# Ledger of designs, part 318: peptides against a protein of PDB entry 3QIS

Target 1, 334 residues: chain A of PDB entry 3QIS
Amino acid sequence: PSLELSRREFVFENVKFRQLQKEKFQISNNGQVPCHFSFIPKLNDSQYCKPWLRAEPFEGYLEPNETVDISLDVYVSKDSVTILNSGEDKIEDILVLHLDRGKDYFLTISGNYLPSCFGTSLEALCRMKRPIREVPVTKLIDLEEDSFLEKEKSLLQMVPLDEGASERPLQVPKEIWLLVDHLFKYACHQEDLFQTPGMQEELQQIIDCLDTSIPETIPGSNHSVAEALLIFLEALPEPVICYELYQRCLDSAYDPRICRQVISQLPRCHRNVFRYLMAFLRELLKFSEYNSVNANMIATLFTSLLLRPPPNLMARQTPSDRQRAIQFLLGFLL

## One batch from the design tools (peptide; made by RFdiffusion4, then SolubleMPNN)

Design b2_p28_4_s2 (from b2_p28_4, 13 letters changed)
Fold by OpenDDE base, seed 4:
Structure b2_p28_4_s2 (fold): chain B 334 residues (1-334), chain A 28 residues (1-28)
Amino acid sequence: as target 1 above (334 residues)
Amino acid sequence: MEEEEKKLKEFLEKMEKEVEERLKEFEE
């Protein structure tokens, strides 16, 4: 069996968070026998491609002289955004198209990724006074390394942040402030806020806007701005409540005094973001007669975003743990 | 460049003030 491929080299330029790109090629059975094709893992790989890449179809049968179109889809989700932002991963891969009882065909995937404030740590963003697209990639790496070191120092209660050597970090990421300030100003009376989905096109515009500029006004509907905040919080590599405090939040969930003490132990940026979000959500709840938003809905929604179980505990989260997590957050909303 | 830096500074000062006010309101 043999295949003819219309193309073997694919370039995905300017790949962005949540923006689907597609490249297509054709495979043709130029043999005299039916053949089965599949994308197969390389030696030592578990998957035939990186998490941000997909082939569709990834397998199939071709009759003699049959042709099929294969789509190569590049999509950076929350699961790939952090490693692409840091430059740990890149838009590069090699696909192996295997023909049963035939030969392998190699496809080269290349391109460039454009960093996003989505999927960047709160610590790094607090040091980022400019839009992420204006920050040199080398400086992004340095900001992440420095952010890790400050987080560790803060958690260890060791040395006061040496205010002297580096530019004073922001109290909260400017991207969070931009989103939340917009919602404070324009969305407190918005019916069904956080219940109505945003528009995908508007979400992309908001993401691109936050990545490239400091806007006077965020584009899109209040629903799209609200959903962009949810996407931002979901895409954080570490949740607003650090993984290290997850269990303590659950254990304290019914003692408001202990809950406040647990929050006081968060790294400065995480603590500030948490408090700033709670201030916003409390304000939003004052307008419940107008926006139809209630504390239970908000607590349920935001708990999954702000108080995520550590990756090693995700599979073990009980309904009781979820209820405790909700109760913890309710103590800050009521 | 100077005007853009000025605008950025004014933005950051506004943001810092607003966040500080909201954080105080939360602690009261």
Scores: peptide ipSAE 0.582, ipTM 0.940, DockQ to the pose 0.759
Fold by OpenDDE base, seed 1:
Structure b2_p28_4_s2 (fold): chain B 334 residues (1-334), chain A 28 residues (1-28)
Amino acid sequence: as target 1 above (334 residues)
Amino acid sequence: MEEEEKKLKEFLEKMEKEVEERLKEFEE
C-alpha cells in the first residue's frame, strides 16, 4: 500500500491561548489495495502528538484511489498555556502517519506562540506593569524565575522583601483588577452572573485586550467578563490558595479564626488576590435580589478554582474534602 | 511616549488606591 500526501509541512503562526487554528491536507490511496492509516506515537511518546495538537480523523480506511481530508487542529488550553508562556514548550511537533503494511509518513508542525497573562503566575503578573505582549520574552523568563524565588523566600519567612532595589510589585495583577473593577462597576445588578456563559468571540476579545493593552473599558458583556475571570483563575499555574496550604484550609474549615490565620500565611500577591476577590464576592452577594447570586453557589463555583487539591491528591479527593473546601470559602463570604 | 508613560502611571496610582480601599474594607 502507498499514500500520496498533498503537503507534509504545517506552520501555525501567532498561536494564542484558547484560539483554535486549523490546517488541512489530503491523503490519497495511490496504491492498488485498500489501506488503513493511523497517527502513531513516536518510540518514547505515549501520544501521537503534543496536548495542544489534534488530527481529525486520526485513523481510517482508504479504498484504491480514495482521498480523505485531514484537519490538524492547534488549540492551547489551560493544560498547555503555562509551559508555552514560559517557552519550556514550543509550537513544534512531528507526526507519524503510519500505513498498515506500508511505510511511515512524517509531518512537520512548526509555528510561534504569543504569550498570555492567562496561565502566568500571580507573582510574575504582579511584577508586570505593562501588558504581557509588551514584555520581551527574555524579561518574561526572568520575571518567572524571580517570582518563583520570591515565593519560596516568602513561604520560608526568610528575608523581608528588600523593598529598596527592585520596582515595587503590584498588590494584585492589573489583569485581575481590570476584570474585577469592571464587574464591581457594571455587573453587581447583572441577573444570572456566573450562571450564564459568555460568548466565545467576546472571551477571545477580552483575552487579547488584557494581553495587549490596559483598556479603559473591557469589551463584551458582563457574562463574558465574569467567565474571563473564571478562565483566568482556572488557568493559573498555582491556584490563589497555594497547594502547600490546601490541607490546612480543609482542617480549619469550621474554625473561622484559624481560616484567617491560614490565609495570612499566603505569599503577599496570593493573599491580596484572595482578599480582593472575597471583597468583590461579598459586594456581589449584597445584590442577590437583583443578580440571583447566593453564597452557596459562589462558594461551590469558586472553591474548585481557588482551592485546588495538589496534583498528588487530586485522585484522592473525597466528598468530605470537597464539603470542607466549600465550608472554608463560605466562612469568607458570610 | 511621555504621554503614554504618564497615563500608565496615573492608571497604576488609581489601581493601587482602589485596591488598598477594598483590602481595608475586607480587614474590617
Scores: peptide ipSAE 0.579, ipTM 0.940, DockQ to the pose 0.731
Fold by OpenDDE base, seed 3:
Structure b2_p28_4_s2 (fold): chain B 334 residues (1-334), chain A 28 residues (1-28)
Amino acid sequence: as target 1 above (334 residues)
Amino acid sequence: MEEEEKKLKEFLEKMEKEVEERLKEFEE
């Protein structure tokens, strides 16, 4: 069996969070026998491609003189955004197109990624007084490393580093403030807020706006701004309530005094973001007659975002654990 | 450049004040 490929080199320029890019090529059976093709893992890889890449179709049969179009889809989800923002991963891969009883054909994937405030830590964002696209990549790495060390020290109740030489961090990320301040001003009377989906084009504009500027006004509908906040919270590498406090939140869910004490033990930026979000959500609930939003809906929605189970516990989350997590958040909304 | 830095400073000062007010209201 033999294949002819129309192209073997693919370049994905300016890859962004949640922006799909597609490149297509053709494979043709120039042999005299039917053939089966498949993308296969390289030696020591578990998958045929990196998590941000997909081939469609990834396998198939070709009759003699048959041709099929293959799409290479690049999409950076919440699962890949953090490692691309840090430069731990890059828009580079090699695909192996295997022909049964035939040859391997190598495809080269390359490109560049543009960093996003989505998928960046709260600690790093509190140190970013400028849009992330204005921050040198080297400085982003340093900010993430320093932020990790400060988080760990805060959780361990270690002596604060000498605050004297670094510019005072923001109380909350400017991106969170921009989203929440917009919602506070313009969305309290918005019917079906957080229930109606945003527009995908508006979401992309909001993300690009927050990555590149400090806008006077966020573009898009209130629904798109609300969904952008949910996407932001979902994309955080560490949830607003740190994984280390998850079980304590569940255990305290029916004691409001202990719940407040648990929140007080969060790293400063996480604690401030939590309190700021709760202040907003309490205000939103005062307008329930206008916006049709209720505390149970909000608690259910935001609990999954703010109080995520640690990865090791995700598969073991009981309905009782979910109810305790919701009850924990309800104690801050009511 | 100087005008953009001034706008950035004014933005950050406004943000800090507004966040601090909301955080106090939450603690009361």
Scores: peptide ipSAE 0.580, ipTM 0.940, DockQ to the pose 0.728
Fold by OpenDDE base, seed 5:
Structure b2_p28_4_s2 (fold): chain B 334 residues (1-334), chain A 28 residues (1-28)
Amino acid sequence: as target 1 above (334 residues)
Amino acid sequence: MEEEEKKLKEFLEKMEKEVEERLKEFEE
């Protein structure tokens, strides 16, 4: 069996968080026998492609002289955004298109990723006084590494040694402030806030706006701005409540005093973001008669974002753990 | 450039103040 491929090299320029890109190519059975094709993992790989890439279809049959279109879909989700922002991963891959009883065909995937404030750590963002797209990639890496070290020092209650001429970090990321300040000003009376989805085009505009500028006003509907906040929180590599404190939050869920003590042990940026979000959500709840938002809805929604189980415990999360997590957050809303 | 830097500074100062005001509710 043999295949003819219309293209073998694919370039995905300016790949962005949550922006789907598609490239198509054709495969044709130029042989005299039916053939089965499949994308296969390389040696030592578990998957045929990186998490941000997909082939559709990834397998199939071709009769002699049959042609099929294959879509190569590049989509950076929350699961890939952090490693692409840090430059740990890149828009580069090699796909192996295997032909049963035939040969392998190699496809080269290349391109560039544009960093996002989405999927960047709170610590790194607190050190970014400019839009992330204005920050050199080398400096982004340094900021992430330094931010990790500062997180560890903060958790260990290590007194910062002399603040050598490092600019004072922001109390919260400017991106969080921009989103939440907008919601404070314009969305407290918005009916069904956090219940109505935003528009995908507006979400992309908001993401691009936050990545590239410091706007006077965030574009889009209040629903899109609210959903952008949820997406931001979901995309954080480390949730607002650090994984190290997850179990302590559950254990303290019915003691408001202990809950406050647990939050006080968060790294400064995480603690500030948590408190700032709670201030907003409490304000939003004052307008429940207008916005139809209630504490149980908000606690249920935000608990999954702010108080995520560590990856090693995710599969073991009980309904009781979820209820304790909700109760923990309720103690800050009521 | 100088005007942009000034605008950035004014933005950051405003942000810091507004965030600090909101965070005070949790420090008392």
Scores: peptide ipSAE 0.583, ipTM 0.940, DockQ to the pose 0.629

Design b2_p28_4_s3 (from b2_p28_4, 12 letters changed)
Fold by OpenDDE base, seed 1:
Structure b2_p28_4_s3 (fold): chain B 334 residues (1-334), chain A 28 residues (1-28)
Amino acid sequence: as target 1 above (334 residues)
Amino acid sequence: MEEEERKRKEFLEKLEEEVAKRLKEFEE
């Protein structure tokens, strides 16, 4: 069996977080026998492609002289955004199209990724006074390294930040402030806030706006701005409540005094973001008659975003643990 | 360029003030 491929090289320019790109090619059976094709893993890989790439169809049968279109879909989700932002991974892959009892055909995937404030650490964003797209890649690496070192120092209760030579970090990321300040001003009376989904086009505009500018106003509906906040919180490499404090939050869930003490032990940027979000959510709850938002709904929604189980415990989360996590947040909303 | 830098400075000052206010309101 043999195949003819219309293309073997694919370039995905300007790949962005949550923006789907598609490239298509054709395969044709130029042999005399039916053939089965499949994308197969390379020798050391568990999957036939990187997590941000997909082939559709990834397998199939071709009769003699039959042709099929294959779509190569590039989509950067929350699962790939952090490693692409850091430059640890890149828009590069090699696909192996295997023909049963035939040859292997290699496809080259290349391109460039554009960094996003989504999937960037709170610590790095607090040091980033410009839009991320205005920050040189070399400086992004430095900011991540510096952010890690400062977080580690904060957790170790060691040295006061020698505030001397480095620009003072923001109390919260400007992106969080922009989203939440917009919601404070315009969305407190919005019916079904956090219950109605945003528009995908508006979400992309909001992401692009935050990545490229410091806007006076965020574009899109209140629903899209609200969903953008949820997406931002979900995409954080570490949740607003650091993984190290997860179990202590559950253990303290019914003691408001201990809950406040646990939050006080967060790194400064995480603590400030948590308090700022709770201040917003408390304000939103004052308008429950207008927005139909209640504390139980908010606590349930934000618990999964703010108080994520550590990766090693994700598979072991009990219904009781989830209820304790919700109760922990309820103590800050009531 | 100077006007944009001024606007960015004013933005950051406003951010710091508003966040400080909201954080204080949370501690009370």
Scores: peptide ipSAE 0.522, ipTM 0.930, DockQ to the pose 0.760
Fold by OpenDDE base, seed 2:
Structure b2_p28_4_s3 (fold): chain B 334 residues (1-334), chain A 28 residues (1-28)
Amino acid sequence: as target 1 above (334 residues)
Amino acid sequence: MEEEERKRKEFLEKLEEEVAKRLKEFEE
């Protein structure tokens, strides 16, 4: 069997969080026998491609002189955004297109990723006084490393926050403030807030706006701004309530005094973000007659975002654990 | 450039003030 490929080199320029890019090529059976093709893993890989890449179709049959279009789709989800922001992974891959009883054909994938405030740690964002796209990539790496060390020191209660740090971190990320301050001003009377989905085009505009600028006003509907906040919280590498405190939150769920003590042990930026979000959600609940938002709906929605189970416990989460997690958050809303 | 830097400074000052207010309101 033999194939002809219309293209073997693919460049994905300016790859962004949640923005689908597609490159297409053709494969043709230029042989005289039917062939089966498949994308196969390289040696020691479990998958034929990186998580942000897919081929469609990834396998198939071709009769003699048959041609098929293959789409290479690049999409950075919440599962790949953090490793791309840090430069741990890159928009580079090699695909192996295998023919049964035939040859291997190699495809080269390359490109560049544009960093996002989505999928960046709260600690790093509190140190960023400029839009993330204005920060050199080398400095982003340093900020993540420094932020990790400061988180550990804060959790261990070892060092008072050195008031002498030449640049005081923000109390909360500017991106969170922009989203939440907008919602405070414009969305408290919005009917079906957090229940109506945003527009995909508006969500992309909001993400690009937060990554590239400090806007006077966030573009889009209140629904799109609200959904952008949910996407932001979901994309965090470390949830607002750190994984280290997850079990203690569940254990304290019915004791409001212990719940407050657990939150007081969060790193400063995480604690401030949690309190700031709770202040907003409490304000939103005062307008329940206008916005149709209730405490149970809000607690159910935000619990999965703010109090995410550690990866090692995800498969073991019981309905009782979910109810305790909701109860923990309800104690801050009521 | 100077005007943009001024606006960014004023933005950060406003952020710190508004967040401090909301955090205080949460503790009361």
Scores: peptide ipSAE 0.534, ipTM 0.933, DockQ to the pose 0.757
Fold by OpenDDE base, seed 5:
Structure b2_p28_4_s3 (fold): chain B 334 residues (1-334), chain A 28 residues (1-28)
Amino acid sequence: as target 1 above (334 residues)
Amino acid sequence: MEEEERKRKEFLEKLEEEVAKRLKEFEE
């Protein structure tokens, strides 16, 4: 069996978080026998491609002289955004198109990723006083490393670093403030807030706006701004409530005093973001008659974002654990 | 450039003030 490929090199320029890019190519059976093709993992890989890449179709049959279009889809989800922001991963891959009883065909994937404040740590963002796209990549790496060290120091020493006034971290990320301040001002009376989805185009505009500028006003509907906040929280590499405190939150869920003590043990930026979000959500709940938002809905929604189980416990989360997690958050909303 | 930097400083000051206010309101 033999295949002809219309293209073997693919370049994905300016790849962004949640922005789908597609490149297409054709494969043709130029042989005299039917053939089965499939994308296969390399020898040391579990998957045929990196998490941000997909081939569609990834396998199929071709009759003699048949041609099929294959789409290479690049999509950076919450699962890939952090490693791309840090430069740990890059928009580079090699796909192996295997022909059954035939040869392998190699496809080269390349491109560039544009960093996002989405998927960046709260610690790094608190240190980032300019839009992420204005920060040199080398400095992003330094900020992440420094932020990790600061998190560890904060957990161990509870001592405020007397860093010089120029290097003092923000109390919360400017991106969180921009989103939440917008919602405070414009969305408290918005019917079905956090229940109605935003527009995908507006979400992309909001992401691009936060990545590239410090706007006076966030673009898009209140629903899109609200969903952008949810996406931001979901994309955090470390949830607002750090994984280390997850079990303690569950254990304290019915004791409001212990719950407050657990939150007080968060790193400063995480603690501030948590309290700031709770202040907003409490304000939003005062307008329940207008916005149809209730504490149970909010607690259920935000618990999955703020109080995520550690990756090692994700598969073991019980309905009881989920209920305790919701109860923990309810104690801050009521 | 200087005007943009000034606006960014004023923005960050406003952010810190507003966040501090909201955090205080939450603790009370």
Scores: peptide ipSAE 0.530, ipTM 0.932, DockQ to the pose 0.771
Fold by OpenDDE base, seed 3:
Structure b2_p28_4_s3 (fold): chain B 334 residues (1-334), chain A 28 residues (1-28)
Amino acid sequence: as target 1 above (334 residues)
Amino acid sequence: MEEEERKRKEFLEKLEEEVAKRLKEFEE
């Protein structure tokens, strides 16, 4: 069996977080026999492609002289954004299109990624006084390394080394402040806030705005700004409540004094973000008659974002653990 | 350039003040 491919090289320019790009090509059975094709893993790979890439269809059957269109879809989700922001991964891959009882065909994927404040650590963002797209990639790497070390020192209760005249980090990321300050000002009376989805086009505009500028006003509806906050919190490599404190939050869920003590042990930026978000959510709940938002809904929604189980415990999360996690957050909303 | 830098500075000052206020209100 043999195939003819219309294209073998693909370039994805200016790949962004949550922005789908598609490239298409055709495969044709130019042989005299039917053939089955599939994308297969390379030697030592578990998957036929990187997590941000997909082929559709990834397998199929072709009669003689039959042609099929294949879409190569590039999409950077929360699962790939952090490693692309750091430059640990890149928009490069090789796909192996296998023909049963035939030869392999190699496809080259290349391109460039544009960094996002989404999927960047709270620690790094507190050190970024400029939009992330204005920060050199080399400096982003240094900021993530330094931020990791500062997080670990804070968790271990180590005395910060008196590092020199480094500019004082922000109390919270400017991106979080922009989102939450907007919601404080304009969304407290918004009916169905956090229940109504935003518009995808507006979400992309908000992300691009936060990545490239310090706006006076965030574009889009209150629903889109609210959803952008949820997406931001979900995309954090380390949740607002650090994984190391997860179990302690559950264990303290019914003791408000211990809950406050646990939060006080968060790294400074995480603690500030948590308290700032709780201040906002408490304010939002004062307007429940206007916005139809209640404490149980908010606690349920934000618990999954702020108090994520460590990856090793995700598969073991009980209904009791979920209820304790919600109760922990409720103690800060009521 | 100078005007943009001034605006960015004023923005960051406002951020720090507003966050500090909200954090204090949360602790009380």
Scores: peptide ipSAE 0.530, ipTM 0.932, DockQ to the pose 0.752

